# Ledger of designs, part 65: peptides against a protein of PDB entry 6UG1

Target 1, 304 residues: chain A of PDB entry 6UG1
Amino acid sequence: SNEERKRRKYFHMLYLVCLMVHGFIRNEWINSKRLSRKLSNLVPEKVFELLHPQKDEELPLRSTRKLLDGLKKCMELWQKHWKITKKYDNVGLYMRTWKEIEMSANNKRKFKTLKRSDFLRAVSKGHGDPDISVQGFVAMLRACNVNARLIMSCQPPDFTNMKIDTSLNGNNAYKDMVKYPIFWCEVWDKFSKKWITVDPVNLKTIEQVRLHSKLAPKGVACCERNMLRYVIAYDRKYGCRDVTRRYAQWMNSKVRKRRITKDDFGEKWFRKVITALHHRKRTKIDDYEDQYFFQRDESEGIPD
Target 2, 301 residues: chain A of PDB entry 6UG1 as posed
Amino acid sequence: SNEERKRRKYFHMLYLVCLMVHGFIRNEWINSKRLSRKLSNLVPEKVFELLHPQKDEELPLRSTRKLLDGLKKCMELWQKHWKITKKYDNEGLYMRTWKEIEMSANNKRKFKTLKRSDFLRAVSKGHGDPDISVQGFVAMLRACNVNARLIMSCQPPDFTNMKIDTSLNAYKDMVKYPIFWCEVWDKFSKKWITVDPVNLKTIEQVRLHSKLAPKGVACCERNMLRYVIAYDRKYGCRDVTRRYAQWMNSKVRKRRITKDDFGEKWFRKVITALHHRKRTKIDDYEDQYFFRRDESEGIPD

## One batch from the design tools (peptide; made by RFdiffusion4, then SolubleMPNN)

Design b2_p14_3_s2 (from b2_p14_3, 7 letters changed)
Fold by OpenDDE base, seed 2:
Structure b2_p14_3_s2 (fold): chain B 304 residues (1-304), chain A 14 residues (1-14)
Amino acid sequence: as target 1 above (304 residues)
Amino acid sequence: MDELLEKIEKFLAL
């Protein structure tokens, strides 16, 4: 019905806000001074120097290569620190079906919320789910004065799906679900004027995204619980930015149709949500990023 | 609205 379409749209909007607020809160928690002091000690001086290379005036690419090597070594150090990777409870922050939402609304389940103190202890001990591990990795880079963003791929229920969802199949579903991350890192490269993408936990990859990312879910099974629609960046200064354009090859033709921003009302609403979560002034880094997104929109074109 | 928020908070374990 038209009513069910409206209900799913509004529920998607509210769910998206809750996810974005969750990302904001986790971004605040990883700015903990106590955690920063502990995590900085994991990074040797030689690795710190690679994270902060001098500008090579002859070949700026040499400075980028040093930064990339430093980030690789940080991923290796992080793997040594991290002792226990827990499985997600149920589906974690991956996308739920409408049926799962309806069934959960009827169940008075007491969920245990992870407290800030427990999160900080988990990161400090190297014990937790993959999301906690990525968040801790961002905290370690920030402790080394690296301009690292926490990236969250927000997975609200698909308001464009009007079907009655069948139960997703069991054991293979978890492997397909966790094949691509929900959280990752971006690091500002001051030499190339670009964000470097870092997945320290899931794919264990570093990439300089041009047209496509390895972190973008591919295949039907992986996309059932991980649809690239809302990739939100949280920086160390409490900036909040939509960076979906970086990771979406087909933003205009495919991704936009699955976003609340497909219409003018949704665009204006989503801009208000971003603005409410954006607690810093604009910087030249934002100008370079917006220019990159503009060039990506021009290069994709408008679908006929 | 509040009931839906509470349902989402419970559902997300937020």
Scores: peptide ipSAE 0.032, ipTM 0.740, DockQ to the pose 0.203
Fold by OpenDDE base, seed 1:
Structure b2_p14_3_s2 (fold): chain B 304 residues (1-304), chain A 14 residues (1-14)
Amino acid sequence: as target 1 above (304 residues)
Amino acid sequence: MDELLEKIEKFLAL
């Protein structure tokens, strides 16, 4: 019905806000001074120097290569620190079906919310789910004075899916779900004036995204619970930015149709949500990023 | 519609 379409749209909006606020809270927790002091001790001086290379005036690319080598060594150090990776409880922060939401509403199950103290303990011990591990990695880079962002791929229920029953068949569903991450890292390269993408936990990769990312879900089975729609960046100064354009090859033709921002009302609303979560002034880094997004929109063109 | 958005906006102010 038209009423069910409206209900799903509004529930998607509410769920998206809850996810974006969750990302904001986790970004605040990883700024903990106590955690920072502990995690800085994991990084030897030689690796710290690679994270902070001098500008090579002859070839700025040499400085970027040192930074990339420093980030690779940080991923290796993080793997040594992380002792136990827990499986997600149920689907974690991956996308739920409408049926799963309705069944969960009927079940008065008390969700155990992870407290700040428990999160800081988990990161400090190297014991938690993959999301806690990525968030801890961002905290370690920030402890080394690296301009690292926490990235979250927000997975609200698909309001464009009007099917009543979307039962997902069980056995391979978890492997396909966790094939691509929900959380990752971006690091500012001051030499190339670009964000470097870092997945320290899932794919264990570093990339300089041009047209497409390795972190973008591919294949029907993976996209059932991980649909790239809302990739939100949280920086160390409580900035909040939509960076979906970086990771979406087909933003205009495919991704926009599945976002709340497909219409003017949804665009205005989503801009208000971003503005409410953005607690810093604009910087030259934002100018370089917006210029890159503009060039990517022009290069994709308008879909026919 | 507007009432739900207002409730969401109030939730974001928390």
Scores: peptide ipSAE 0.030, ipTM 0.696, DockQ to the pose 0.062
Fold by OpenDDE base, seed 4:
Order: C-alpha cells, then sequence, then structure tokens
Structure b2_p14_3_s2 (fold): chain B 304 residues (1-304), chain A 14 residues (1-14)
C-alpha cells in the first residue's frame, strides 16, 4: 500500500539517524586521551616518521609512498596488538530485513549496550568484534597525530523493498555477510590532496580510490546485508561528511535510487542530519574533497 | 552531546 511505503520510508529515516549517531558516539570514544596514550606506544619512532614524511619538493609522490608504507606498517602492528576477533552478535550493524525488524520489535531483548568504559577496555586489550577493531585502529592513527577518519557504511533497511516477506534464505552464511566491512578508515594525504582508504581488519588493504573501491560490496549474496548507500566520514575534529561518492562507482545510476536523497525532500532532510552531526568549520580539505566528488559526478554522467 | 541529542530528537519528530 501507499501507507506501508510511507511507513518504511520514515522507519528507514529514523534507523539511518540512529546509525549515524552511533558512528558519531564511537568517533568521540576513539578520541579518548587515555586510549591515545596507550595506543601511541604501539607505534615505534621509525613508523611515526613514515606517517609524517617531509614534503619532497621534487616528487611529492615520494612523500605519499612513505605515508603508504607507514600505514602498511601500522596495519601490521595492529594485527600484532589485536588478539581476539569476536563474531558479531546476530548481524551486527549489517542490514536487517523488514521481517527481522518486525520480529525484533516484539522481542524485548535487553541489548547490552556497550558502554564507553567497556569499549576502551576492549580496544586496549585487543578483544572485540571487527567494528571495535577498526575503531581502535583509527584511534591508534589519531594517537600518532594522523588525520584519520572513521568511515561507516550505514545499513538502514531498504525502504525501496516493498516485499511483504523479506526473509533472507538461511543459507546467506555469516561469511558472505562479513565479506565486506561496515567500518573502515580514511587518512588524509596532504601531498596528493586526497583521502587514502584503509581497511585494517577485513580485506587488510590500502587504496587510493579513483573510480572504484575493493570495499564496495559486489555480488547478490554480499549486497543483501551490505548495500553501499550512506558512507559517512567522522573526523578527529567531529566533522561529519557524506563520502558515498568515493566508493560508489554508479552513484547516479544505481546508488541514488536506494537513498532517501532520491527526491528533494529527502535531500533537504539528509543535509539537515549531516549538518546537525557536523561540529567543525569547513576547511580546504573539504574543498578538495568536494572538487573530487564533482569530477566524479561529471565523469559518471546522467544515467540514460 | 545533549544539544546534538536535542537536534536529533527534533529531526526524529518529523
Amino acid sequence: as target 1 above (304 residues)
Amino acid sequence: MDELLEKIEKFLAL
């Protein structure tokens, strides 16, 4: 019905805000001074120097290469620190079906909300789910004064799915769900004026995304619980930005159709949500990023 | 944080 379509749209909006707030709170927690002091000790001086290369005036690419090598070594150090990767409880922050949402509303399961103290202890010991591990990695880079963003791929239920039964076949193995991450890192390269993508936990990859990312879900089974629609970046200064354009190859033709921003009302609403979560002034980094997004929109063109 | 929560509540009341 038209009523059920409206209900699913509004529930999607509510759920999206809750996810974006969760990302904001986790981004605040990883700024903990106590955690930063502990995690900085994991990074030896030689690796710290690679994270902060001098500008090579002859070839700025040499400075970028040093930064990339420093980030690779940080991933290796992080793997040594991290002792226990826990499985997610149920589906974690991956996308739920409408049926799963309805069934969960009836179950007053006391979700043990992870407290800030428990999170800091988990990161500090190297014990937790993959999301906690990624968040801890971002904290380690920030402890080394690296301009690292926490990236969250928000997975609200698909309001464009109007099927009554949205049950996934039970064969969608946990392995297919977790094939692609929900959280990752971006690091600002001051030499190339670009964000470097870092997945320290899942794919263990570093990318300089041009047109496509390895972190973008591919294949039907993986996309059932991980649809790239709302990739939100949280920086160390409490900035909040939509960076979906970086990771979406087909933003205009495919991704936009699955976003609340497909219409003017949704675009205005989503802009208000981003603005409410954005707690810093605009910087020249934002100008370079917006220019990159503009060029990506022009290069994709208007879908036929 | 409280101002953010208030802003969020205002957006959820839509």
Scores: peptide ipSAE 0.025, ipTM 0.709, DockQ to the pose 0.100
Fold by OpenDDE base, seed 5:
Structure b2_p14_3_s2 (fold): chain B 304 residues (1-304), chain A 14 residues (1-14)
Amino acid sequence: as target 1 above (304 residues)
Amino acid sequence: MDELLEKIEKFLAL
């Protein structure tokens, strides 16, 4: 019905806000001065120097290569720190079906919300789920004075799916779900004027994204619980930005149709949500990023 | 529609 379509759209909007606020709160927690002091001790001086190379005036690419080597060594140090990777409870922050949402409304399961103190303890001990591990890695880079962002792929229920029964059949559903991350890192390269993508936990990869990312879900089974629609970046100064354009190859033709921003009302609403979560002034880094997004929109073309 | 947006805005302290 038209009523059920409206209900699913509104529930998607509410769920998206709750996810974006969750990302904001986790970004505040990883700015903890107590955690920063502990995590800086994991990075030896030689690795710190690689994270902060001098500008090579002849070949700026040499400076970028040092930064990339420093980030690789930080991923290796993080793997040594992390002792226990817990499985997600149920589906974690991956996409739920409409049936799962209806069934969960009937089940008063007290979700034990992780408190700030428990999060800081989990990161400090190296014990937690993959999301806590990625968030802790961003905290370690920030402790080394690196301009690192927390990235979140928000997975609200699909308001374009009007099917009643979306029961996901399959023994491997968990493996397919966790094949691609929900959280990752971006690091600002001051030499190339670009964001470097870092997945320290899942794929253990570093990318300079041009047209496509390895972090973008591929295949039907993986896309059932991880649909690339809302990739939100949280920086160390409480900036909030939509960076979906970086990771979406087909933003205009495919991704936009599955976002709330497909219409003018949804675009204005989503801009209000981003503005409310953005607590810093604009910088020259934002200008370089917006220029890159513009070039990516021109290169994709407008779908006829 | 406006009532749910108002609840979301209120939840966001918008």
Scores: peptide ipSAE 0.024, ipTM 0.691, DockQ to the pose 0.061

Design b2_p14_3_s3 (from b2_p14_3, 7 letters changed)
Fold by OpenDDE base, seed 1:
Structure b2_p14_3_s3 (fold): chain B 304 residues (1-304), chain A 14 residues (1-14)
Amino acid sequence: as target 1 above (304 residues)
Amino acid sequence: LDELYEKIEKFLNL
């Protein structure tokens, strides 16, 4: 019905706000001064120097290569620190079906919330789920004065899916779900004036995204619980930005159709949510990023 | 923020 379509749209909006606020709170937690002091000690001086290369005036690419090598070594150090990777309870922050939401409304399970103190202890010990691990890696880079963003791929229920029964095929569901991350890192390269994408936990990859990312979910089974729609960046200064354009090859033709921003009402609403979570002034880094997004929109073209 | 976080986590983990 039109009423059920409206209900699913509004539930998607509420769920999206909750996910975005969760990302904001986790981004505040990783700014902990106590955690920063502990995590800085994991990075040797030689690796710190690679993270902060001098500007090569002849060939800026040499400085970018040093930064990339420093980030690779940080990923290796992080793997040594991280002793226990826990599985997600249920589906974590991956996308729920409408059936799961309806069933959960009837079954009030006692959920134990992870407190700030428990999170900081988990990161310090190297014990937790993949999301805690990525968030801790961002904290370590920030502890080394690297301009690192926490990236969150928000997975609200699909309001474009009007099917009642969305029974997922059970046996491979977890492997397909966790094939691509929900959280990752971006690092600002001041030499190339670009964001570097870092997945320290799942794919263990560093990339300079041009047209497509390795982190973008591919295949039907992987997209059932991980649809690239709302990739939100949280910086160390409490900036909040939609960076979906970086990771979406087909933003205009495919991704926009599954976003709340497909209509003017949804665009205005989503802009208000971003504005409410964005607690810093604009910088030249935002100008370079917006220029890159503009060039990506022009290169994709308008869908027919 | 901690109370808000608890409410959000309870909502997200339906």
Scores: peptide ipSAE 0.509, ipTM 0.945, DockQ to the pose 0.795
Fold by OpenDDE base, seed 4:
Structure b2_p14_3_s3 (fold): chain B 304 residues (1-304), chain A 14 residues (1-14)
Amino acid sequence: as target 1 above (304 residues)
Amino acid sequence: LDELYEKIEKFLNL
């Protein structure tokens, strides 16, 4: 019905705000001075120097290569620190079906909320789910004065899915779900004026995204619980930015149709949510990023 | 923030 379509749209909006606020709170937690002091000790001086290369005036690419090598070594150090990767409870922050949402309204499961103190202890010990691990990695880079962002791929229920039964059948549902991350890192390269993408936990990869990312979910089974729609970046200064354009090859043709921002009302609403979570002034980094997004929009063109 | 977080986590873990 038209009513059910409206209900699903509003529920999607509410769920999206809750996810974005979750990301904001986790981004505050990883700014903990207590955690920073502990995690800085994991990074040897030689690796710290690679994270902070001098500008090579002859070949700026040499400075970028040093930064990339430093980030690779940080991933290796992080793997040594991290002792226990826990499975997610149920589906974690991956996308729920409408059937799961309807069934869950009736079942108050005893859910134990992870408190700030528990999170800080988990990161410090190297014990937790993949999201805690990624968030801890961002904290380690921030402890080394690196301009690292926490990236969250927000997975609200698909308001464009009007099917009644959206049950997911299959023995490999968890493996397919966790094939791609929902949290990762970005690091600002001051030499190339670009964000470097870092997945320290799942794919264990570093990339300089031009047209496509390895972190973008591919295949039907993986996209059932992980649809690239709302990739939100949280920086060390409590900035909040939509960076979906970086990771979406087909933003205009495919991704926009699955976003609340497909219409002017949704665009204005989503801009208000971003603005409410953005607690810093604009910088030249934002200008370079917006220029990159503009060029990517022009290069994709208007969908047929 | 902690109370808000708890409410959000309870909501997200529907």
Scores: peptide ipSAE 0.563, ipTM 0.953, DockQ to the pose 0.792; fails the geometry check
Fold by OpenDDE base, seed 3:
Structure b2_p14_3_s3 (fold): chain B 304 residues (1-304), chain A 14 residues (1-14)
Amino acid sequence: as target 1 above (304 residues)
Amino acid sequence: LDELYEKIEKFLNL
């Protein structure tokens, strides 16, 4: 019905705000000075120097290569630190079906909320789910004075799915769900004037995204619980930015149709949510990023 | 923020 379409749209909006605020709070927690002091000790001086290369005036690419090598070594150090990767309880922050949401309203499971103190302990010990691990990796890079962002792929229920039964096929559902991350890292390269994408936990990859990312979900089974729609970046200065354009190859043709921002009302609403979570002044880094997004929109062209 | 977080986590883990 038209009423059920409105209900699903409003529920999607509410769920999206809750996910974005969750990301904001986790980004505050990883700024903990106590955690920073502990995590800086994981990075030896030689790796710190690679993270902070001098500008090579002859070939700026040499400086970028040093930074990339430093980030690779940081991923290796992080793997040594992380002792226990827990499975998610149920689906974690991956996308729920409408049927799961309707059924869960009847079954209030006693969920134990992870407190800030428990999170800081989990990161410090290297014990937790993949999201805690990625968030801890961002904290380690920030402890080394690297301009690292926490990236969150927000997975609200699909308001464009009007099917009553959205049951997913059973046996490999968890494996397909976790094939792609929902949290990762970006690092500012001051030499190339670009964000470097880092997945330290899932795919264990570093990429300089041009047109497509390895982190963008591919295949029907993987997209059922991980649909690339709202990729939000949280920086160390409490900036909040929509970076979906970086990871979406087909932003205009495909992704926009699945977002609340498909209409003017939804765009204005979503801009208000971003503004409410953005607590810093604009910088030249934001100008370079917006220029890159503009060039990506021009290169995609108008959707057919 | 901690109370807000708890309310959000309870909502997201429906």
Scores: peptide ipSAE 0.534, ipTM 0.948, DockQ to the pose 0.793
Fold by OpenDDE base, seed 5:
Structure b2_p14_3_s3 (fold): chain B 304 residues (1-304), chain A 14 residues (1-14)
Amino acid sequence: as target 1 above (304 residues)
Amino acid sequence: LDELYEKIEKFLNL
């Protein structure tokens, strides 16, 4: 019905705000001074120097190469630190089906909420789910004074899916779900004036995204619980930015149709949510990023 | 923030 379509749209909006606030709170927790002191000790001086290369005046690319090598070594150090990767409880922050949402309204499951103290202890010990691990990696880079963002791919239920029963076939559902990450890192390259994408946990990859990312979910089974729609960046200064354009090859033709921002009302609403979570002044880094997004929109063109 | 976080986590774990 038209009513059910409206209900699913509003529920999607509510769920999206809750996900974005979750990301904001986790981004605050990883700024903990106590955690920062512990994690800085994991990075030896030689790796710290690679993270902070001098500007090569002749070839700025040499400085970028040092930064990339430093980030690679940080990923290796992080793997040594991380002792236990736990499975998610149920589906974690991956996308719920409409059936799961309807059934859960009846089931008062006592979920144990992870407190800030428990999170900081988990990161310090190297014990937790993949999201805690990525968040801890961002904290380690921030402890080394690197301009690292926490990236979150927000997975609200698909309001464009009007099927009543959306039961997923159970057998490989978890493996396909976790094939691509929900959380990752971005690092600012001051030499190339670009964000470097880092997945330290899942794919263990470093990318300079041009047209597409390896982190973008591919295949029907992987997209059932992980649809690239709302990629939100949280920086060390409590900035909040929509960076979906970086990771979406087909933003205009495909991704926009699955976003609340497909209409003017949804665009204005989503801009208000971003603005409410953005607690810093604009910088020249934001200008370079917006210029890159503009060029990517022009290069994609208008969908036929 | 901690109470808000707990309410959000309970909601997201639907």
Scores: peptide ipSAE 0.542, ipTM 0.949, DockQ to the pose 0.760

Design b2_p14_3_s4 (from b2_p14_3, 8 letters changed)
Fold by OpenDDE base, seed 1:
Structure b2_p14_3_s4 (fold): chain B 304 residues (1-304), chain A 14 residues (1-14)
Amino acid sequence: as target 1 above (304 residues)
Amino acid sequence: MEELLEEIDRFLNL
């Protein structure tokens, strides 16, 4: 019905806000001074120096190469620190079906929320799910004075899916779900004036995204619980930015159709959500990023 | 439903 379409749209909006607030809270937790002091001790001086190269005036690319090598070594150090990777409880923060939401509402299950103290202990011990691990990696880079963002791919239920029953039956459902991450890292390269993408846990990759990312879900089975729609960046100064354009090859032709921002009402509403979560002044880094997004929009074109 | 949007807007404007 038209009413059910409206209900799903509004439930998607509420769920998206809850996810974005969750990302904001986790970003605050990883700014813990106590955690920072512990995690800085994991990084040797030689690796710290690679993270903070001098500007090569002849070839700035040499400085970027040092930073990339430092980030690679940080990923290796993080793997040594992380002792226990827990499986997600159920589907974690991956996308739920409408049926799963309805069944969850009926069961009135008391969800145990992870407290800040438990999170900080989990990161400090190297014990937790992949999301906690990525968040801890961002905390380690921030402890080394690296301008690292926490990235979250928000997975609200698909309001464009009007099917009643989509039973995701399959023995490989968990494997396909976790094939691509929900959380990752971005690091500012002050030499190239670009964000570097870092997945320290899932794909264990570092990339400089041009047209497409390795982190963007591919294939029907992987996209059932991980649809690239809302990639939100949380910085160390409590900035909040929509960075979906970086990771979406087909933003205009495909991704926009699955976002609340497909219409003017949804765009204005989503801008209010971003503004409410953005607690810093604009910087030159935001100017370089917006210029990059503009160039990506022009290069994709408007779909006919 | 308008009430839920108003609640979301109220929450975002706090």
Scores: peptide ipSAE 0.024, ipTM 0.680, DockQ to the pose 0.055
Fold by OpenDDE base, seed 3:
Structure b2_p14_3_s4 (fold): chain B 304 residues (1-304), chain A 14 residues (1-14)
Amino acid sequence: as target 1 above (304 residues)
Amino acid sequence: MEELLEEIDRFLNL
């Protein structure tokens, strides 16, 4: 019905705000001064120097190469630190079906919320789920004075799916779900004036995204619980930015149709949510990023 | 903030 369509749209909006606020709070927790002092000790001086290369005036690419090598070594150090990767409880922050939401409304399960103290202890010991591990990796880079962002792929229920039964069948559902991350890192490269994408935990990859990312889910089974729609960046100064354009190859033709921002009302609403979570002034880094997004929109063209 | 996290976790577990 038209009423059920409105209900699913409203529920999607509420769920999206909750996810975005969760990302904001986790970004605050990883700014802990106590955690920063502990995690800085994981990075030896030689690796710190690679993270902070001098500008090579002859070939700026040499400076970017040093930064990339430093980030690779940081991923290796992080793997040594992280002792226990826990499985997600149920589906974690991956996308739920409408049926799962309806069934959960009937089952008041007391879920234990992870407290700030428990999170800080988990990161410090290297014991937790993949999301806690990624968040801790961002904290380690920030402890080394690297301009690292926490990235969250927000997975609200699909308000464009009007099917009554969306039961997911299959024995490999968990493996397909966790094939691509929900959380990752971005690092500012001051030499190339670009964000470097870092997945330290899942794919264990570093990339300079041009047209497509390795972190973008591919295949029907992987996309059932991980649809690239809302990729939100949280920086060390409590900035909040929509960076979906970086990771979406087909932003205009495919991704926009699955977002609340498909209409003017939803775009204005979503802009208000971003503005409410954005606590810093604009910088030249934001100008370079917006210029890159503009060039990506022009290069994709208008969908037929 | 803890209350909002609890509310979010309650909502995400709905």
Scores: peptide ipSAE 0.022, ipTM 0.692, DockQ to the pose 0.799
Fold by OpenDDE base, seed 4:
Structure b2_p14_3_s4 (fold): chain B 304 residues (1-304), chain A 14 residues (1-14)
Amino acid sequence: as target 1 above (304 residues)
Amino acid sequence: MEELLEEIDRFLNL
């Protein structure tokens, strides 16, 4: 019905706000001074120096290479720190079906909310789910004075799916669900004026995204619970930015159709949500990023 | 704000 379409759209909007606020909270928690002092001790001086290379005036790319090597070593150090990767309870922050949402609303399960203290303890011990691990990695980089963003791929239920039964056919193996991350890191490269993508936990990769990312879900089974639609970046200064354009190869042709921002109302609403979560002034980094997004939009063209 | 954030975190863990 038209009513069910409206209901799913509004529920998607509410769920999206909840996810984006969760990302904001986790971004605040990883700014903990106590955690920072502990995690900085994991990074030896030689690795810290690689994270903060001098500008090579002859070849700025040499400075970028040092930063990339420093980030690689940080991933190796993080793997040594992290002792226990827990499985997600149920589906974690991966996308739920409409049926799963309806069933969960009826189940007053006492979900034990992870408190800030428990999070800080989990990161400090190296015990937790993959999301806690990624968030802790961002905290370690921030402890080393690196301009690292927490990235969250928000997975609200698909409001474009109007099927009555949205049950996934078969036990989508936990492996297919977690094949691609929900959380990752970005690091600002001041030399190239670009964000470097870092997945320290799942794919264990560092990339400089040009046209596509390795972190973008591919294949039907993976996309059922991880649909790239809302990739939100949270920086150390409580900035909040939509960075979906970086990771979406087909933003205009495919991704936009699955976003609330497909219409003017949704675009205006989503901009208000971003603005409410954005607690810093604009910087030249934002200008470089917006220029990159503009160039990516022009290069994709208008979908046929 | 923290309380609203905690309530939202509870909602997401549902």
Scores: peptide ipSAE 0.027, ipTM 0.708, DockQ to the pose 0.649; fails the geometry check
Fold by OpenDDE base, seed 2:
Structure b2_p14_3_s4 (fold): chain B 304 residues (1-304), chain A 14 residues (1-14)
Amino acid sequence: as target 1 above (304 residues)
Amino acid sequence: MEELLEEIDRFLNL
């Protein structure tokens, strides 16, 4: 019905805000000074120097290569620190079906929320789910004075899906679900004036996204619980930015149609949400990023 | 449904 379409749209909006606020809170927690002091000790001086290379005036690419090597070594150090990767309870922050939402509304399940103290302990011990691990990795880079962002791929229920959802099948569904991350890292490369994408936990990859990301879900089974629609970046200064354009090859033709921002009402609403979560002034880094997004938008073109 | 919008708007205006 038209009413069910409206209900799903509004529930999507509410769920999206809750996810974005969750990302904001986790971004605050990883700024813990106590955690920072512990995690900085994981990074030896030689790796710290690679994270902070001098500018090569002859070939700036050499400085970027040092940074990339430093980030690779940080991923290796992080793997040594992380002792226990827990499975998600149910689907974690991956996308729920409408049926799962309806069933959960009927079951007053007390969700055990992870407290800040428990999170900080989990990161410090190296025990937790993949999301906690990624968040801890961002904290380690920030402890080394790296301009690292926490990235969250927000997975609200698909308001464009008007079908009655069938139950997604058992054990294989978990493998397909976790094939691509929900959380990852971005690191500012001051030499190339670009964000470097880092997945320290899932794919264990570093990439300089041009047109395509390895982190963008591919295949029907993987996209059932992980649709690239809202990739939100949280920086160390409590900035909040929509970075979906980086990871979406087909932002205009495909991704936009599945976003609340497909219409003017949704665009204005989503801007209000971003503004409410954006607690810093604009910087030259934001200008370079917006220029990159503009170029990516022009290069995709307007869908005919 | 309007109440939920109002709650979201209240939450965004807090």
Scores: peptide ipSAE 0.024, ipTM 0.673, DockQ to the pose 0.058

